# Peptides against a protein of PDB entry 3WG5: the designs that were tried, part 241

Target 1, 218 residues: chain A of PDB entry 3WG5
Amino acid sequence: LAKNIVYVAQIKGQITSYTYDQFDRYITIAEQDNAEAIIIELDTPGGRADAMMNIVQRIQQSKIPVIIYVYPPGASAASAGTYIALGSHLIAMAPGTSIGACRPILGYSQNGSIIEAPPKITNYFIAYIKSLAQESGRNATIAEEFITKDLSLTPEEALKYGVIEVVARDINELLKKSNGMKTKIPVNGRYVTLNFTNVEVRYLAPSFKDKLISYITD
Target 2, 218 residues: chain A of PDB entry 3WG5 as posed
Amino acid sequence: LAKNIVYVAQIKGQITSYTYDQFDRYITIAEQDNAEAIIIELDTPGGRADAMMNIVQRIQQSKIPVIIYVYPPGASAASAGTYIALGSHLIAMAPGTSIGACRPILGYSQNGSIIEAPPAITNYFIAYIKSLAQESGRNATIAEEFITKDLSLTPEEALKYGVIEVVARDINELLKKSNGMKTKIPVNGRYVTLNFTNVEVRYLAPSFKDKLISYITD

## One batch from the design tools (peptide; made by RFdiffusion4, then SolubleMPNN)

Design b2_p24_6_s2 (from b2_p24_6, 12 letters changed)
Fold by OpenDDE base, seed 1:
Structure b2_p24_6_s2 (fold): chain B 218 residues (1-218), chain C 218 residues (1-218), chain A 24 residues (1-24)
Amino acid sequence: as target 1 above (218 residues)
Amino acid sequence: as target 1 above (218 residues)
Amino acid sequence: MKPLPRKSGIEPISFKKNPPLPAA
C-alpha cells in the first residue's frame, strides 16, 4: 500500500514576497506528489500585507490541505501570520505559542513608534480577517478583535474561542488529533477529511535561497 | 443546440486607464460572440477615479450582462472596485473576499499618510456611489457608508445588507445561483433574465500587455 | 523588553491618487 505522504516544512521570520515564494514552492512540491497534506510550521512576527494576502490566496488555491502549525513552543503566528492561519485548511498550535495582534500599520517611525494605518486600511483588514474567519467557520468576533483590540491568544484560548482546531505538542500529536477532521475550507471546492492513517512524514528543508533570505531578514 | 456562451475574464490589481482597456476588450469580445454574459473576476485594492468612472460607463453601455465576481478567496473589490461592482448587472463575491472602503483620497504623503480629499470631492463621490446603488436597486445607505465610515463588508454582510446578489465559491456555483436572476440594471434598456442552462464557459486570458502592466503596477 | 512583534507593515497600498476630479 503506497503510504500517504504528509509533508512538513518550516516558514520562520518576517512575511515578505520571498515568504510567498517559499509557500508556493512547498505547496507545489506536496501537490506534485499528491500528498495527503502539507503542514507548515509557522513562526512569524508578521510582515507585509501584500505578501500575506498572496500567501492566503496560494493556500486557498492548493490542490491539497495546508495545515498551519504554530511551532515550536515560543513561536507565534503574529499579525500577518494570523491571517495566513485563518486562511488555511486547519490551524494547529503548540503549547507555549501565540496567535493574534493583527492591527495593520503603515510602518515604524525612526524612533520605533508605530505609524498607525488610516481608518480606511484598518477597516479593510477588519473585513478581510472577518471574511477569512467566516469562510473557515472560525470565530469572526475574535478575528476582528485581533485588530481592534490587538488581541493575542494562547493555544488554549484560541481553541476555546473556536479560532483554531488543534493544540498539539509535536507533529505526531498533530497527525493523531487531526486525523478524521474535515478541512475548514474547501480543497478544490470540496471539504476533505484528513487521513493520517499509516502516513509517511517527509520534511522539506529550506532551499539555499530560503536560508540566505531568512538570514538577511532576521 | 448552440450552447450559450459565458465568458470569464480576470482583472487584478490597481484600477488605471489600462484597466479600462482590459474591461473594454473583454466586454467587446463577449459582445461580438453574443454571449449570455461575461463574468469579470475582480481583485483590486482600488485605483484612479477617472478610470473607475470610465469603466462603470463601459459596463453600463455593454450589450450583454456584466457580472462582477470578487474572486478568488482573499480578493477584494476595494475602493474603486466597489464602484465598478455597484455599476454592474450583478455582483457576486466568493467567501473570504471583501467589498467597500470607498473614501476618495488625493493620494499619499511622503510619510505614507493619506492626503484627504476636500469635502467637495468627497460629496461628489457620495452622490455618485449612492446613484449607482439606487439605479441598481442596492443599499444606498451602505454605499454612502463605504465612503463616510470607510465601511468594508464580508460577502455575507454585503448579501444581507442588499449590496450584492450572490455569494458563490466558484464559477459553477455562481452560474447555478444566478441562473434565472434579473440583471440589477438594464442591458440595452431592458432588464435581462440570466440563462445559464447548458452554457459553455470560456476563459479569456489576459493579453501580453495585460500581464506586463499588471507586473508594473504591482 | 521583548521586541514588539513587528506588526504587518502595510507598505502604503498605493491607492493611487484619485486624480482630483477636475473642479467642475
Scores: peptide ipSAE 0.035, ipTM 0.318, DockQ to the pose 0.088
Fold by OpenDDE base, seed 2:
Structure b2_p24_6_s2 (fold): chain B 218 residues (1-218), chain C 218 residues (1-218), chain A 24 residues (1-24)
Amino acid sequence: as target 1 above (218 residues)
Amino acid sequence: as target 1 above (218 residues)
Amino acid sequence: MKPLPRKSGIEPISFKKNPPLPAA
């Protein structure tokens, strides 16, 4: 019986155009192999809004389910990472991780203080994050509060409030718990029921370029 | 006689993943219409290395010639913008513009001081920028000095030293001067002779999303 | 009180933004 393949890849560090390339490369590999899904182990403090929006779009255009897994313990899907998660087919978190803190900023001043985004930008991202939550059947009120209150949640809170779908300690528990779940957004216009029965887990390593740019951006 | 179309689009501000999306969108539109070329009016202080490398790759994969035009007067193709230019099929500059200053940095400290890139990163980008220059038949020594000396050049200097191909005041002069020039890199494996005889110039406007993200990142 | 994870604004490798030349 041909084993269903599940790819696992890590994306760590700031959300950048290179993070987009990593997502694109990893998802493309998994698409080419007609994988059951790809799991992205995400650990990000956030990053660029533009890169984030492109990553969300790339996930939404995926021919296979993209599962965002905030991993390992101590990792975060902060800021831009939360938007990416909300744009994905399934969100999982490991115990001891966090999600949220989505308030847009223009940058950091010379003294390291945050330059606040103007209300027009903040309101745009409120509308955008609410749209992602609504489209995925996740808690749009909490999604808004990720911006308006710069709210951060634990995995247990995020699960309780309907922001995420799974709390899992590792890939094996994630596969077990998410088996039989429907994707929260469609894959090629259809909500897919995940089938993680008799799967082969394949780890994708970062390319040499990925390692170099991660080294540069982290 | 079917008019050859030349697209013109503006990319202003920092090089980001969104800048990649702008390049991709603009080039894709021009490719779909089988345009003779697209001219990108570039005004950038630089930006992210990852976004830059992806933009270079997108330009190199273009089905049509991509002309980087540093415009208007007062604009720059600084830092990441220089790499993008060196990765393009033709470089033009308006009088009163600049190119160069390509030294990689890790960022800015809290006091606004530059955090220098480690030698390994600097050496990587030296090799990369030299490769872009060599592949395009441009001055690789000057390309290296854009990093090692943080060199910036005027259009006249850049032309004299074989970094760029055209100095032009406006789009009409650019089309006139570049007519009959060969691309400095191949298009679909062939060096193309530009034909700007009897062309229709079409301006591409930034999308609403483009305007919003430019507003956020600038 | 668990310290709020500092937004480690690891600024992406930015190539130097040359300050805009002052308009003479």
Scores: peptide ipSAE 0.155, ipTM 0.391, DockQ to the pose 0.175; fails the geometry check
Fold by OpenDDE base, seed 5:
Structure b2_p24_6_s2 (fold): chain B 218 residues (1-218), chain C 218 residues (1-218), chain A 24 residues (1-24)
Amino acid sequence: as target 1 above (218 residues)
Amino acid sequence: as target 1 above (218 residues)
Amino acid sequence: MKPLPRKSGIEPISFKKNPPLPAA
């Protein structure tokens, strides 16, 4: 029986238009191979809202389940990363990672101080993050507090509060724990039950372009 | 008599955090040499609002006059570029360039359609662009219309409406026409009268980093 | 028709680059 394929790819650094291209490329490869899922190992401090919204849309349009995995230990799905995670079919976190701190900003001043977003922008993203949480059946109250309190959670807290679905130390534990779970959002209009029985794990390497961009943006 | 130095540097492409670094580097060099001014040849379709606001702040903190010159013919100071120009000590445009089209957006969808910014964001940037215009003694009504009507102007229109100060074909004509003009915003708390008599023009080359980033972001 | 210069929209909104949370 041909093994079901699960792809794993890494997205690290700031969320930008290039990050969108990475997501699009990785998901497209996995779609072409009719993979059971793609797991994106995510480590991000945040980034651009446009790129984030486009990434969320790309995930939602995926023909296969897209799993966000905050990995390795020490990584974060901060700010824009939290929105991306909340827009995904399943969220996992490794121990020693974090999620949240989603308050929108206009940028940093020269002294490194945050330029606060006007209340009007903040309220837009409160509504947006709550919608992502609600659509995925995740904790919309905590999603709001990721903005209003700039809340950050541990994996254990995030699991406990129903923000994420899995805490896993590695890909093997993630596959084991997520096997038989339903996607939190639809795939092609249906909630899919993940089948990670007898899977082959394939790693997607970053393209030369991806490596170059990461080197410059980091 | 030691010639007064005027620096010229080029900023081309999208406004990003790297564009901020370019502005900062160029202005810092010119400040260190106690230049009479720095002229930034600007050609941008726009970019990030955070980077734009930081660039504006960096210009306003400059110890020397920062002149934005929309150049060459065919260039634009579009969107974020207009804000940067309005935040500068003097604006010039070459014939066949444009300025304006400042409506904020959240990004582009996968189909290339604009994701409109919520009214709340639009209103913030209306207030911001009007403040830049008012502080610089430029046309705040037109500045608002750059957003509300997504207005774009020719150099001749922009001059006529009091958005810019100079129309010039080249650096030599710019220096000649701007000689004796007062800066539209203060330098070190004072409005400076530009003295381009007996000047030496020095061109700043992009750094290796600047070239690499431009190559990747274009 | 020259492609309309892609108005790179002023993306007004950056999400906070949270400094890496200090490892608790």
Scores: peptide ipSAE 0.273, ipTM 0.455, DockQ to the pose 0.529; fails the geometry check
Fold by OpenDDE base, seed 3:
Structure b2_p24_6_s2 (fold): chain B 218 residues (1-218), chain C 218 residues (1-218), chain A 24 residues (1-24)
Amino acid sequence: as target 1 above (218 residues)
Amino acid sequence: as target 1 above (218 residues)
Amino acid sequence: MKPLPRKSGIEPISFKKNPPLPAA
């Protein structure tokens, strides 16, 4: 029997328009090969809200399940990363990772102080993150608190509070634990049951461009 | 005879991953309708380098000619906007606009001072912008000086120095002047001769999402 | 929405004066 393929790609660093291109490229490759899923190993301190919203949209438009995996230990799906995760078909976290801290900021002032987003922007992202949580059947109250309290959670807390679906130490444990799970959002209008019983794992290496941009933005 | 369609869309503000989505959406709409071209009215002070590089890549992958038009008077294709322009099939500028000032920065320090990019990053963008200029048959020396001297040019200077192809006051003058020009980069592997003799102009309005994101980031 | 700046304090490489995009 032909093995189902699961792609694994890494996205590390700030969420940017380049990060969008990474998502787009990786998902497109996996779509072209009719992969069972793509796992994105995510490690981000956050980034641009627009990039994030585009990435979420690209994930939601994916022809295949996109699994966000906060990995390796020490990684985070912080800020924009949390939105991306909440917009995905399945969220996994490795032990020793974190998710949350989603308060929008306008940036940093000339003194390095955070320029707070006006209430209008904050309220927009509250509505947005709650929508992502609601659409995915995840904890919308905690999603709101990621902004209003700047809450950060451990994998165990995130699992307990119904923010994420899997805690896994590695890709093999992730595949094992997520096998038979339904996607939290539709794929092509349908909730997909993940089938990882006869899977070939293919790693997507960062393109030279990906390496270069990561090098430039880190 | 069925009129050829030229789309016109506006991209204003910082170059971000959302700006990438705007480019992607606008180009995709124009591709779907087999437009003769899309004109992007660009007004940007610059933005994220990664977003810029993705936008350039998306333009280069376009199935139709993408014309960057620095518009209206008072607009700029500053910094990241210059790279986007240099990555496009044709550059036009309105009188009273500017292009250039491409020096990469890491950001702003806590005191609002520019954090200079290390030489490695600066050199990378020098190589990148020169490549864009060379690939498009534009002035690679001036492209380098956009970084090394932080040079900014008027439309007349940019035309004179072979950075851009057209100076035009409005869309009608742009269509008239660019009619019969070849694209400066290939479209689907071929240099296209623009045909604007029997054209319907269609304006792409910003999506509600575009308006919302622009509202949040402005 | 314009890309909101990065909350992490590591500003993405920008080319000149992008007003700080809000970070989420």
Scores: peptide ipSAE 0.020, ipTM 0.272, DockQ to the pose 0.187; fails the geometry check

Design b2_p24_6_s3 (from b2_p24_6, 12 letters changed)
Fold by OpenDDE base, seed 5:
Structure b2_p24_6_s3 (fold): chain B 218 residues (1-218), chain C 218 residues (1-218), chain A 24 residues (1-24)
Amino acid sequence: as target 1 above (218 residues)
Amino acid sequence: as target 1 above (218 residues)
Amino acid sequence: MKPLPRKSGIEPISFKENPPLPAA
């Protein structure tokens, strides 16, 4: 029996239009191969709201389950990364990672101080993050507090509060724990039960373009 | 008598954090040399609001006059570029350029359609662009219409309506026409009268980093 | 000392990229 394929790819750094291109490329490859799922290892401090919203939309339009995995230990799905995670079919975190701190900002001043977003922008993103949480059956109260309190959670807290679905040390533990779980949002209009029995794991490497952009933006 | 120095540098493409770094570097060089002014040849379709606000702040903190020159013919100071121009000590445009179209957006959808900003965000930037216009003694009504009507103007219209100060075909004509003009915002707390008599023009080249970023973002 | 994580912020709004107006 042909093994079910699960793809794994890494997204690291600031969320930008280039990050969208990475997501799109990775998901497209996995869709073309009719993969059981794609796992995105995510480590981000945040980034652009536009790119984030486009990434969320791309995930929601995926023909296959997209799993966000905050990895490795020490990584974060901070700010924009939390929105992306909340827009995904399943969220996992490794021990020693974090999620949250979603308060929108207008940028950083020259002295490194935050330029606060006007209440009007903040309220927009409160509504948006709550919608992502509600649509995925995740904790909308905590999602709001990621903004209003700039809350950050550990994997254990995030699991306990119903923000995420899995805590896993590695890809093998993630596959084992998520096997038989239903996606938190629909795939092609249906909630899919993940089948990670007898899977082949395939790693997607960054393109030359992806590597070059990362080298310049880091 | 040591010639007064005027620097000229080019900023082209999307307004990003890298564009901020370019502005900062160019202005810093000109400040270190106690230049009479720096002229930034600007050609931009727009970009990020955060980077734009940081650039405006960097200009306002400049120890020397920063002149925005929309150049060459066919260039634009569109969207974020208009805000940057309105935040500067003097605005010039070449014939066949444009300024305006300042409506904020959340980004582009996958189909290339605009994701509209919520009214709350739009209103914030209306207030912001009006403040820039008012502080610089420029037309705040037109500045608002750059957003509310997504208005774009020719150099001749922009001059006529008091959005810009100079229409010039080249750097030499710009220097000639702007000589004896007062800056539209303070430099070190004072309005400066530009003295472009017996000046040496020095061109600043993009750094290797600037060139690399432009090559990847274009 | 681990560099303090840059405070995670959703960097806001982009402005519309407008094509240059055709030279009338």
Scores: peptide ipSAE 0.162, ipTM 0.403, DockQ to the pose 0.518; fails the geometry check
Fold by OpenDDE base, seed 1:
Structure b2_p24_6_s3 (fold): chain B 218 residues (1-218), chain C 218 residues (1-218), chain A 24 residues (1-24)
Amino acid sequence: as target 1 above (218 residues)
Amino acid sequence: as target 1 above (218 residues)
Amino acid sequence: MKPLPRKSGIEPISFKENPPLPAA
């Protein structure tokens, strides 16, 4: 019986077009292998709205479940990372991580001050993040507050409020806790029950390009 | 008598945070040398609004005149490039270049389709681009049409409509034609008359980092 | 160089990248 494969890959740093390329590559590899799922260990302070929306779309088009795992301890799914998580098939967080702070900005001034997004942009992303929450059956009120209050949550709070599905210390605990859960969004039009019984875990390393980009963006 | 220095540097490709770093580095070098001006040879299809706004702000804070030169033939100051140009002390274009097409977008879908910016964002950038045009004494009506009609202009049209100040085939013609012109925006609170008599032209090469980033973004 | 405080922010709007005009 062919072992069910679960891929694990890491996405770290700013959300950019290169981050999209990483997501696309990783998900494509896992799709080609007909993996049971891919787990993306996510640690991001945020980044580009365009890249974020493309990543969300790529996740939603995945032929396999994409689990966003905010990992390791000290990591965040901040800003754009929260949207990506909310657009995914399942969200997990490690203890000591955070999610939220989704207020859109136009950038940073030379003095490091935020260039505020006009209310018009803010309202667009409020609608967008609420849509992601609603489509995934997650807390749309909290999703809005991630923008309006720049709210950040602990894993325990995020679980309690129905923003995420799992708190797990490591991949083994994640696989154990998420086994038998339904995806929060469809996979090819169907909600999938995750089967992590007798799985082979395969780690995807960053490509040479991914490493080079990370080195430049860090 | 210390020769008046004019720096020339190239900015090519997408407008990103790295493009901001290039602008900042180049302008800083020229400021340190008390250059008469810096000419930025600009060729961009556009890019990020945040980086664009930061670049505009960096240009406006320059202690020396920053001339945007759309160069070489075939180059464009498209989208974000137009905002940068409109925020500069003088705009020049080479024959066979273009300026405009400033419609904001949220990004590209996986299929290459544009994710449209909400009207709210579009209106913000209409106000912003009109402000840049007004502050620089350039055609604010055409600046708005760069967004509302996604208008693109030839150098000859842009000159005719008062969007740009110079059409020049090369740096030598640019220096000749712009000599004695006043900056379209203040330099340290004063409009400067450009003095390109007896200038030394110094070319700034891309840093190793700039080359590496360009290689990754191209 | 003080690291720009990586404030969590959705960095905004891309402007339409005009496809490079085909090199005529």
Scores: peptide ipSAE 0.162, ipTM 0.405, DockQ to the pose 0.379; fails the geometry check
Fold by OpenDDE base, seed 2:
Structure b2_p24_6_s3 (fold): chain B 218 residues (1-218), chain C 218 residues (1-218), chain A 24 residues (1-24)
Amino acid sequence: as target 1 above (218 residues)
Amino acid sequence: as target 1 above (218 residues)
Amino acid sequence: MKPLPRKSGIEPISFKENPPLPAA
């Protein structure tokens, strides 16, 4: 029986337009190979709101399930990472990771203080994050609190509150636990039941360009 | 005879991941309508390197010619805008516009001083901008000097030095002057001769999202 | 309005925002 492929790729660091390219490239490779899914190991402190929204859109346009996996232990899907996760087909977190802290900011001041976003922007992202949560059948109240309270959750809390679907220590446990789960958003207009019973895991390496930009942005 | 469509869209402000979405949306619309070309009226002080590189890649992947038009008078294709222009099928500038000043920076310090990029980054973008110039048959020496000297050029200088292809006051003059020109990079693997003899100009308005993000980023 | 950076500890590489050239 032809082995279903699951791709795994890492996205680490700030959410930028380059992060969009990484998502696009990785998802495209997995789409081209008719993968059962792609798992994106996400570790981000946040980043650009525009890049985030584009990444969410790219995930939503994916022909295959995109699983966001906050990994390894110690990683975060902070700020922009939370929106990306909420825009995905399935969210998993490793123990010792975090999700949340989604308050939009205009930047950092010269003294390192946060420049607060005006209420109009904050309200826009509240509506946006709630929409992502609602569309994915996730906790929209907690999604709002990720902004209004700058709330961060553990994997166990996020699972308990219905923000995420899986807590898993590694890719094998993730595949095992997510096998038979439905995607939280449609894939090509349909909710898909994940089939990880006979899968080959393929790791996608960052391109030289990916490494270079990561090196430049780190 | 079916009128060939030329789309015109405006991109103004900082180059961000949202700017990528604008490029992608605008080019996609023009591709879907089998437009003869799309003209992007560009006015940017610069922005993110990662977004810029993605925009360049999106332009290079376009199924139709993408013309960067530095417009209106007083506009600039500064910094990241220059790279985008150099990555495009044709560059035009209105009189009173500028192109160049491409030195990469890490950001602005608390006192508003530029945080210089490390030599490795600067050298990478020198190689990158030279590649864009070479691939498009444009002046690679001047492209390098856009970084090393932070050089800015007038339209007349840019034309004279072989950085750009057209100086035009408006869309009508641009279409007239660029009619019969070959694209400076391939479209779907072939250099295309632009045919603006029987064209309908269609302006693309920014989406509500585009307006909102512009409003948020301005 | 500036792109809403979310708190990421690492400054994004930006190209110099050149001030608009003064209209000569």
Scores: peptide ipSAE 0.138, ipTM 0.384, DockQ to the pose 0.201; fails the geometry check
Fold by OpenDDE base, seed 3:
Structure b2_p24_6_s3 (fold): chain B 218 residues (1-218), chain C 218 residues (1-218), chain A 24 residues (1-24)
Amino acid sequence: as target 1 above (218 residues)
Amino acid sequence: as target 1 above (218 residues)
Amino acid sequence: MKPLPRKSGIEPISFKENPPLPAA
């Protein structure tokens, strides 16, 4: 019996154009193999809004389900990471992770203080994040509060408030709990029921370039 | 039975003189083939006001219906994109998209702060956007608030408030939902009833020049 | 209404430079 493949890849660090290339590469590999899904183990403090929006688009254009898994314990889907998660087909979090704190900023001043985004930009991202939440049937009020209150949630809170779908300690628990769930957004125009009953888990290693850039940016 | 053609083209990125050339080229191709309509998949953060106004004029001068489709999910018709949409024959949005945030600016300062437009310019664009909304039978109060409040809307809000005509997940749903709708502004002096019952969808690829410029600007 | 001069240099907000969404 041909085992369905689930790919697992790690994306760690700041969201940049390079992070987009990682998402694109990993999803493309999983698409080429007609995988049942790809799980992205995400650990990000945030990053560039342009790269984030492109990543969300790439996820939503995926021919297969993309599961964002905030992992390992101690990881976060902070800021841009929350948008990426809310744009995905399923969100899981490990215990001891966090999600939220999405207020857009223009950058940091010379003294390291945050330069606040003007209301125009903030309002744009409020609409954007609410749209992602509503489209995925997730809590749009909390999504807005990720910006307006810079709210951060635990996995248990995020699950309780309907921001995420799964709390899982590891990949095996994630596969077990998400088995039979429908994607929160369509895959190729259809809501997919995840089938993880007879799957091979295949880990995608970072490319040499991925390793080099991670080494330079860390 | 000769299939009516619907062209689909993508316009992504900042609204510039080059974006005008893209609109002009795509609409001209569709006009030459006497297409039933052209759908422009628009994803823009905004751009130049001069280019925007020229694009609106080019759309309004089209010999065929021009449908602005804010697509894919995660895309926006921000700022200049909203004016372009409001100047078009029909507006559709995919779930997970946004529209609005239309306040004119003079640019960005060296520190990245927005340089606000003087009241005279803001008032001009308020009048302009209200005119586009009124002419198209769309919500002129919301159109004004896109400037005065820098309002951004989800597809569901934009539909509810009468800013847009269709929420659609993909081209097929857009064609299905917009079939039998009248254009919100005239085509060659007449309101056209869209007929998408027996259409061939033809995608217009970006020119080599379009690809090169996108590659340089991304 | 006189077409506003092309030169108004008014860039509608290009969200091109999407602000970095900060690390918390």
Scores: peptide ipSAE 0.065, ipTM 0.355, DockQ to the pose 0.086; fails the geometry check

